# Ledger of designs, part 131: peptides against a protein of PDB entry 5JXT

Target 1, 319 residues: chain A of PDB entry 5JXT
Amino acid sequence: SLLPKKEINVYIGMSEMQVKWYQKILEKDIDAVNGAGGKRESKTRLLNIVMQLRKCCNHPYLFEGAEPGPPYTTDEHLIYNAGKMVVLDKLLKRIQKQGSRVLIFSQMSRLLDILEDYCVFRGYKYCRIDGSTAHEDRIAAIDEYNKPGSDKFIFLLTTRAGGLGINLTTADIVILYDSDWNPQADLQAMDRAHRIGQTKQVVVYRFVTDNAIEEKVLERAAQKLRLDQLVIQQGRAQVAAKAAANKDELLSMIQHGAEKVFQTKGAFGTMAEKGSQLDDDDIDAILQAGETRTKELNARYEKLGIDDLQKFTSESAYE

## One batch from the design tools (peptide; made by RFdiffusion4, then SolubleMPNN)

Design b2_p19_6_s1 (from b2_p19_6, 7 letters changed)
Fold by OpenDDE base, seed 5:
Structure b2_p19_6_s1 (fold): chain B 319 residues (1-319), chain A 19 residues (1-19)
Amino acid sequence: as target 1 above (319 residues)
Amino acid sequence: PEVPRYLLRKEPDEVFYPP
């Protein structure tokens, strides 16, 4: 029988470089961030800020002039300059040691390019599929990954490309490097490993940058998922979850953690304390804290009715 | 490489519009 998947949100502090770039993004559009534009602020401007903040949470080298050099090298700086890469690097060592195989999903093909360089740097054999991958090349990559005795450890996928109903049950670990705004896209990604033919317990690690916009992306996705579930259960087809964030919701999401980011000198949380020197105990602590916060997040939304979820903007959860 | 990784990436910034 297929074992239930275990899902853990992994809350990760920003590196010093990420904090500096996050500050620069906010400062560039400070009038919009402070709500000074009022009703005149374009939704497009706010969406662009959200995109830049999400890029920052993924990796600072997604920005022009962030990568140190010349000379430009493939080295440890690729890891320590992004909190998610520091945690990923430790998790992948553990995952490999236990004889597991891993799917890594991202919304950003440009992040997969960084992850390819990282895989080469660490000597991890990988496959890749994104939105640009030809159909024949997708089949070849899937077959190469799934073949008996495959030496491919990692499969790199964009979440959308992973949504194509492909079978990757030869992997038992799923890393969501970032979250989709639509929780169903992430579920579809998980279902590549968590389906008929899986023989292991699937574990899903969802990376979430702590004290940043990604917490609000996660909360919104969890709210939407719970609302979708309740609508299906109650037969209330008319409860279209307001799919698109309004301007005020986007502004609230951009403002989340911004004050603390401006006050912070250096990295956040465990990234400030240990940086790239995270040990196995630090990873266990991050995973345990993540498991606790995941249970708390789920318990918060499980108590809410449809009417509460429709009104619930993430701000009311701190009462 | 002679250029930063940012410039080696061929794909334009995916405008991930939040729905």
Scores: peptide ipSAE 0.313, ipTM 0.750, DockQ to the pose 0.369
Fold by OpenDDE base, seed 1:
Structure b2_p19_6_s1 (fold): chain B 319 residues (1-319), chain A 19 residues (1-19)
Amino acid sequence: as target 1 above (319 residues)
Amino acid sequence: PEVPRYLLRKEPDEVFYPP
């Protein structure tokens, strides 16, 4: 029988460079961030801010003029300038030593390009699929990854491209480098490894930038998932969750952690204390804290009824 | 590379946002 998947949210502090870029994004649109636009504020402007903040949470080199140089090199700076890369770099070493194989999902093809450069730099053999990958090349990449004795350790996928019914049961670890607004897309991604033919315990690590927009993206996705489950169970088809975030919801998401980001003169949390010098104990502490916070998050939404889940809660799951 | 990674990457991100 297939073992239940273990899902752990991994809460990761921003690097110093991410904090600086996150501040810069907020400062550029400070009037919108402060809600000074009121009813006149464009939903498009708020969505653009959310997009930039999510890019920052993934990697600062997704912005023009962020990468240090000239010369432009592939080196340790690719890792230590993004909190998620620091954790990923340590976690992948452990995963490889355990004889596991890993799927890495992102919403951003340009992040997969950074991850390719990282894989080359670390000597990790990988496959890649995104939305632009031709059908024949997708088949070839899947077959290369799944072949007996494959030397491909990592599969890099965009979440939606990886969702297309493929079987990757030769991997037992899934990393969601970022989250989809639709929790069903992430579930479909996990189900590439968590299927008939899997012989190992599937573990899913969901990376979440702490004290940032991604916590609110995760909360909203968890609310939606629970609401969808309750609507199915109760037969209340008319309770269409407002699929689109309203302006006030988007503003609340943008404001989350913004004050603390402005007050910060360096990195966040374990990134401030250790940065690239994370050891195995630091990773274990991050994973244990993440497992606790994941249980708390799930327990919060399990208690909510349909009427409560229809309201956007501005309150953090951890406050 | 001779240019920053940002300039080497031509394809738009498949970023899914709520409509």
Scores: peptide ipSAE 0.247, ipTM 0.717, DockQ to the pose 0.429
Fold by OpenDDE base, seed 2:
Structure b2_p19_6_s1 (fold): chain B 319 residues (1-319), chain A 19 residues (1-19)
Amino acid sequence: as target 1 above (319 residues)
Amino acid sequence: PEVPRYLLRKEPDEVFYPP
């Protein structure tokens, strides 16, 4: 029988460089962030800010002029300048020692390019599929990864490209490096490893930048998923959960943690205490804290009715 | 070594810069 998947949100602080870039993104559009644009501020402008903040949460080198150099080298700076990379680097060493194989999903093909450079730098053998990968090359990559005795440790995928019905049950670990706005896209990605033919316990690690926009993306995705489940269970016609965030929801997401980010000098959270010098005990603590917060998040949304879940007010989840 | 990764990446950022 297929074992239930274990899902853990991994809450990760920003590096010092991420904090600086996050501040710079907010400062560039400070009037929009403060809501000073009033009714005239376009939803498009807020969506752009959201996308830049999500890029920052993934890696600062997604921005022009962020990478240190010249010379532009692939070195430890690729890791320590992004909190998610620091945690990923330690977690992958553990996963490899356990004899596990891993799928890494992102929404951003440009992040997969950074992850390729990282894989080469660490000597990890990998496969890659994204939206631009030709059909024949996709088949070849899947077959190479799934081959009995394959030496490919990592599969790098964009979430949407990985959703296309492929079987990757030769992996038992899934890392969601970022989250889709649609929780069903992430579920479809997980179901590439969590499918008939899987013999191991599938573990899903969802990376979430702490005290940043990604917490609100996660909360919204969890709320939507619970709403979709309740609608199905109650046989109610598809309450079209407003597929797109409204302007006020986007503004609230942008503002989340912004004050603390502006007050922060240096790194944030777990990255402020140890930086890149995380050990195995620190990773265990991060995973345990993440498991606790994941249970609390799920328990919060399990208590809400359909009418409460339709109201995207941050207040109704804390009363 | 002479060019940052940002410039070596093939996919243009879907940077919706508003005009």
Scores: peptide ipSAE 0.311, ipTM 0.731, DockQ to the pose 0.222
Fold by OpenDDE base, seed 4:
Structure b2_p19_6_s1 (fold): chain B 319 residues (1-319), chain A 19 residues (1-19)
Amino acid sequence: as target 1 above (319 residues)
Amino acid sequence: PEVPRYLLRKEPDEVFYPP
């Protein structure tokens, strides 16, 4: 029988470099961040800020001139300069030691490029599929990953490219390195491993940058998912799930954690204390804290009715 | 290299899925 998937949000502090770049992104558009643009501020400008902040949460090297060099080298700096990479690096060692195989999903093909360089650096054998991958090459990569006795440990996928109905039940771990704005895209990604033919407990780790825009992306996605579920259950087909964030929602998301980011000297959380020197106990603590916060987040949205979920009340986000 | 290897890869248009 297919076991229920276990989903854990893994809340990860920014590295010192991520904090510095996050500050620079906010400072560059400070008038927009402060809402000084008013009604004249373009939704496009706010979306661009959101995109840059999400890039920063993923990896600072997604920005031109961020990587240290020349000479440019693939080395430990690729890991310690991004909180998600530090956690990923430790988590992958555990996953491998357990004899598990892992799907890593991202929204950003450029992040998969960084993850390829990381895989090569760590000696992890991998497959890759993104939006640009030819259909034949996708089939070949899937077959290579799924073959009996495959030496491919990691499959790197863009979330939407992974959504194409493929079977990856030869993996039992799913890492969502980032989240889609559409929670259904992430569910479709998880369902590549959590499907008929899976013989193991599927565990999904969703990486979330703590005290950053990604918490609000996650909250919005959770709210939307709950709304979609309630609409289906109540037969209220007319509840147009608000398809796109409005300007005020985007502004609130951009502002979330911004003050603490400006006040922070160095890294956040466990990244400030140990940096890249996370041990097994630190990972267990991060996972346990994540499991608790995941339960709390789910419990928050489970109590809300359709009318409450339709009201994006800014107030309920600050308690 | 004068540029990071991952930056030399012709970016397929980052399909930024707008929300």
Scores: peptide ipSAE 0.186, ipTM 0.689, DockQ to the pose 0.384

Design b2_p19_6_s2 (from b2_p19_6, 10 letters changed)
Fold by OpenDDE base, seed 4:
Structure b2_p19_6_s2 (fold): chain B 319 residues (1-319), chain A 19 residues (1-19)
Amino acid sequence: as target 1 above (319 residues)
Amino acid sequence: PEIPRYLLRKEEDEVVLPP
C-alpha cells in the first residue's frame, strides 16, 4: 500500500549575502515597501518586488554582480552564499547515504541552472526538465531517471513542468526548493513520487526562507489549500476562488521580516552560528524545528472555517 | 565565462506570480 507522504517545512535562515541583497531590494523601492505610494503604487511594481525577494531567497547569484568573479568558477561559495544551498548540500549527502533518490523542484529555471552547476561540482548525476525542455527530451530524461539501476541521483524540475502527469516513483524524496503560489502545483509535483508504484515512504522537504517573504507565500498557499478543501467538502462551489493577491496583501508580504532584515548585520539563525559548517546534529535540529512549525502552521489553518479563511486579513493569523 | 551561464538566460516569466 502507498504510505502517506511526510511533509516537513524546512525553515532556513538567509546567508549574509542574502541578507545584503534582500536589504538592497527593499531599499531600491523603499517608498513602495513603506506603503508611501498609496493608491498610485502599481500592483505590477509590488509584484516585481515580490519576485526579486523570492529570487533572493532562492539564491543571490540570480542577481548580476552577486557572484564573486571574474573569473566565474563553481566553488564552495555557490553553496555558502545561499542558506537553502547549505541545507540542501547536507541533506543530499544524507539522502544519498540512505540509498534514496531525490526530485528537486523550483519555480525558477535559472535556479535549476545553479543546481546543475552544484550537481557537477559535487559529482551528483542528475536529470533536468523545465518549461523549455522539448517533449522528446522530457521523455528521454524521465526514462533515463526511471530505468532500472539508473545512476541518476537527482532529478531537477521546474514545478510546472514536473506537474505534467509524469511518474517518478523511483524517487522517494521530494525537495520543494521554493513554493508555488498555487498549492495544487506543489501537490502535483509531490504526486510525481507519491503515486501507485512507490514502494518507499515519500518524504517532502519544503524549503522556506525564515523571516522573509517565503513564509507569507507559504501561509497564503496553506490558506488557499485549506479553503479549497473546505469548499470541496461543503459542496460550496460558489466560494469564489480567492481573488488575486491585492495590493495590501502584497505590501504586507513584502514588509514581513523587513525590519529584522534591516537590523541584521550578518546571516540568520544557524547560518549565523555555523554558516556552511552545519553538521548532522544541526540538520536534525533544523528538521525537528521544521516539523514542529509545520504542525503549528497546519493547526492554525485547520481551526479556520470558510468564512474565516475568506475574511483572512493579516490580523486573524495571530489570534 | 565573462558572465555566469545562469545570468545569460533572459528572465523569462519563470516566477509564477500570484494569480
Scores: peptide ipSAE 0.237, ipTM 0.750, DockQ to the pose 0.346
Fold by OpenDDE base, seed 3:
Structure b2_p19_6_s2 (fold): chain B 319 residues (1-319), chain A 19 residues (1-19)
Amino acid sequence: as target 1 above (319 residues)
Amino acid sequence: PEIPRYLLRKEEDEVVLPP
């Protein structure tokens, strides 16, 4: 029988560079961040801020002029300037040592480009599929990855491309480098490894930047997933249609952790203490803390009814 | 000057915005 997936949210502190860029993004649109635009604030402006903050959480090199250079180099700075890359770099070493194979999903093809340069830099053999990948090249990449004795350790995918019904049961680890606004897209991505034909325990690591917008993206995704489940169970199909984030929700998401980001000099959490020098014990501590917070997050939404899940309950952070 | 491949690739922003 297929073993249940183990899903762990991996909460990761921002690097010093991410903090600086996160501050810069907020400062550029400070009036919008403070809600000073009121009813006149464009939803598009807030969506743009959200997009930039999500880029920052993924990698600061997604911004023009962020990368140190010229000359531009692929070196350790590609890792230490992004908290997710620091954790990924340590986690991949563990995964490889365990004889596992890994799918890495992102919403951002440009993040996959950084991950390709990282894979080359670390000597990891990989396959790639994104939205632009031709059908024939997708088949070739899947077949190359799935072949018996494949030397491809990593499969890099956009979450959308991973949603296309492909079978990747030759991988047992899934890393969601970022999250989709639609939790079903992430589930569909996980189900590429967690499907009939899988022989190993599938483990899903969801990377979440701590004290940043991604925590609110995750909370919203968990809320939506629970709502979708309850709507299916109760036959209330009409409820699912209100899923678009309103301006106040977007503003609340942008404001989450912003004050602490402005007050922070340097990096966050374990990134401030150890930076790129994380050891196996630090990774275990991050994973254990993540497993606890994952259980707590799920337990919060499991108790909520449809009517409660329709309210953007900012209030559940104070109990 | 060696430019990283991700800087050479055109900005295809596959960024999924909330609906």
Scores: peptide ipSAE 0.236, ipTM 0.687, DockQ to the pose 0.579
Fold by OpenDDE base, seed 5:
Structure b2_p19_6_s2 (fold): chain B 319 residues (1-319), chain A 19 residues (1-19)
Amino acid sequence: as target 1 above (319 residues)
Amino acid sequence: PEIPRYLLRKEEDEVVLPP
């Protein structure tokens, strides 16, 4: 029988470089961030801010002029300048040592390019599929990864390209490097490994930048998933989950953690304490804290009714 | 190299925005 998947949200602090870039993004559009534009602020402007903040949470080198150089080198700076890369680097060593194989999903093809540079730098053998990958090349990459005795450790996928019905049950670990706004896209990604033919316990690590926009992306996705489940269970097909975030929701998401980001000098959380010098005990502590917060998040949304889940208020779950 | 890695990356960021 297929074992239930284990999902753990891994809450990760920003690096010093991410904090600086996050501040710069907020400062560039400070009037919009402060809500000073009111009803006149365009939804497009807020969506652009959200997009830039999500890029920052993934890796600062997604921005022009962020990478240190010239000379531009592949080295440890590719890792320590992004909190997610620091955790990924330690986690992949553990996963490999356990004889597991891993799918890494992202929303951003340009993040997969950074992950390719990282794989080459660490000597990890990988396959890649994104939205631009030709059909024949996708088949070849899947076959190469799934081949008996394949030396390919990592499969890099965009969440959408990986969602398209492929079987990757030769992997038992899934890393969601970022989250989709639609929780069903992430579930479809997980189901590439968590499918008939899987013989191992599938573990899903969802990376979430702590005290940033990504916590609100995760909360909104969890809220939507619970609402979709309740609508199906109650037969209330007319409760269209508000698919699109409104301006006030987007503004609230942008403002989340912004004050703490402006007050912070250096890195956040575990990244401030140890930076790139995270050991195995630190990773265990991050995973344990993540497991606790994941249970709390799930328990919060399980108690909410349809009417509460239609309100985008993080506060309505503490009342 | 003299060229940033991001310039060697040809693909545009398809950031999945909420619909």
Scores: peptide ipSAE 0.091, ipTM 0.627, DockQ to the pose 0.449
Fold by OpenDDE base, seed 1:
Order: sequence, then C-alpha cells, then structure tokens
Structure b2_p19_6_s2 (fold): chain B 319 residues (1-319), chain A 19 residues (1-19)
Amino acid sequence: as target 1 above (319 residues)
Amino acid sequence: PEIPRYLLRKEEDEVVLPP
C-alpha cells in the first residue's frame, strides 16, 4: 500500500541581502504599504508588491543589480545570499547521503535557472521541465530521470508543468521551493512522486520564508484547502466563490513582518546566527521547529467552520 | 562573466497571481 505523505513546512530566515531587497521593495511603494492610498489603491499595485516580495523570498538575484559583479561568476555567493539556498544546500547533501532522489518545484522558471547554475556548481546531475519545455523534451527528461540506474539526482520543475499527470515515483523527496496560491497545484505536484509505483515514504519539504509574505501565502493556502474540503463534505458548492484576495487582505499580507524587516540590520533567525555555516544539528532544529509549526497550523484550521474559513484571519499563529 | 544572470534569462517570471 502507498504510505501517507509526510509534509513539513521549513521556516527559513532571510539572508542579509534578502532583508535589504525586501526593505527596498517596501520603501519603493511605502504609501501603498502604509495603506495611504485607502480605497483608491489599485489591487494591481498591491499584487505587484506581493509578486516582488515573493521573488525576494526566493532569491535576490531575481532583481536587476542584486548579483555581485563584474565578474559575474557562479560561486558560494549564489547560496549564502538566499536563506532558502542555504537550507537547500544542506538538505540536498543529506538527501543524497540517504540514497534518495528529489523533485524541486517552484512557481518561477527564472528561479529554476538559478537552481541549474547551483546544480552545476555542486556537481548535481539534474533534469528540468518548465512551461516552455516542448512536449518531446518533457518526455525525454522524464524518461531520463525515471530510467533504471539513472544518475539524475534532482528534477527541477515549475509547479504547473509538474502538475501534468506525469509519474516521477523514482523520487521519494519533494521540495516545494515556493508555494502556489492554489494548494491544489502543490498537491498535484507532490502526487507526481506520491503515486502508484512509489516504494518509499514520500517526504515533502515546503520552504517558507519566516517573518515575510510567504507565511501569509501559506496560511491562505491552508485556509483554502480546508474550506475546499468542508465544501466537498457538506455539499455547499456556493461557498467556494470568495477565493479572490481582496485589497485589505493583500495589504495585511504585505504588512506582515514589514516593521520587523525595517528594524532588522543583517539577516534573520538562523541566517543571522550561522549564515552559510549551518551544520546538521541546525538543519535538524529547523526541521523539528517546522514540524511543530506545521502541526499547529493544521490544528488551527481543522477547528474552524465554513463561516470562519470564509473570513481572512489576519491573526498570526503568535497572537 | 560580464553579464549578470538576471539579463541572461529569456522569459519573465510567470508568477501565479492569486485568483
């Protein structure tokens, strides 16, 4: 029988460079961030801020002028300038030592380009599929990854491209480098490894930038998933229609952690304490804390009824 | 070496916006 998936949210602090770029994004649109535009603020402007903040949470080199150089080289700076890369770099070494194989999903094809450079730099053999990959090349990449005795350790996928009903049961680890607004897209991505033919326990690591927009993206996705489950169970199809984030919800998401980001000099959390020098004990501590927070998050939404789940609760898990 | 990765990337990030 297929074992249940183990899902763990991995809460990761921003690097110093990410904090600086996160501050820059907020400062550029400070009037919108402060709600000074009121009812006149464009939903599109808020969505653009959310998109830039999500890019920052992924990697600062997604912005013009963030990469140090010239010369522009692939080196350790590609890792230590992004909290998610620091954790990924340590986690992949552990996964490889376990004899596991890994799917890495992102919403951003341009992040996959950074991950390709990283794979080459670390000597990890990989396959890639994104939205632009031709159908024949997708088949070839899947077959190359799934072949008996494949030397391909990593499969890099955009979440949507990975959502196409492919079988990747030759991997047992899934990393969601970022989250989709639709939790069903992430579930569909996980179900590429968690399918008939899987012989191992599938473990899913969901990377979440701590004290940033991504915590609110995760909370909203968890809320939506629970609402969808309750709507299906109760037969209340009409309730699902309020899925679009309103302006006040988007503003609350943008404001989450913003004050602390502005007050911060340097990196956040474990990134401030150890930076790229994370050891195996630090990774274990991050994973354990993540497992606890994941259980707490799930337990919070399991107690809520449909009417409560229809209200965006801005209340952080810390209030 | 002379061009940053940002400029070498072909396509804009299709970030999935909230519906």
Scores: peptide ipSAE 0.322, ipTM 0.754, DockQ to the pose 0.416

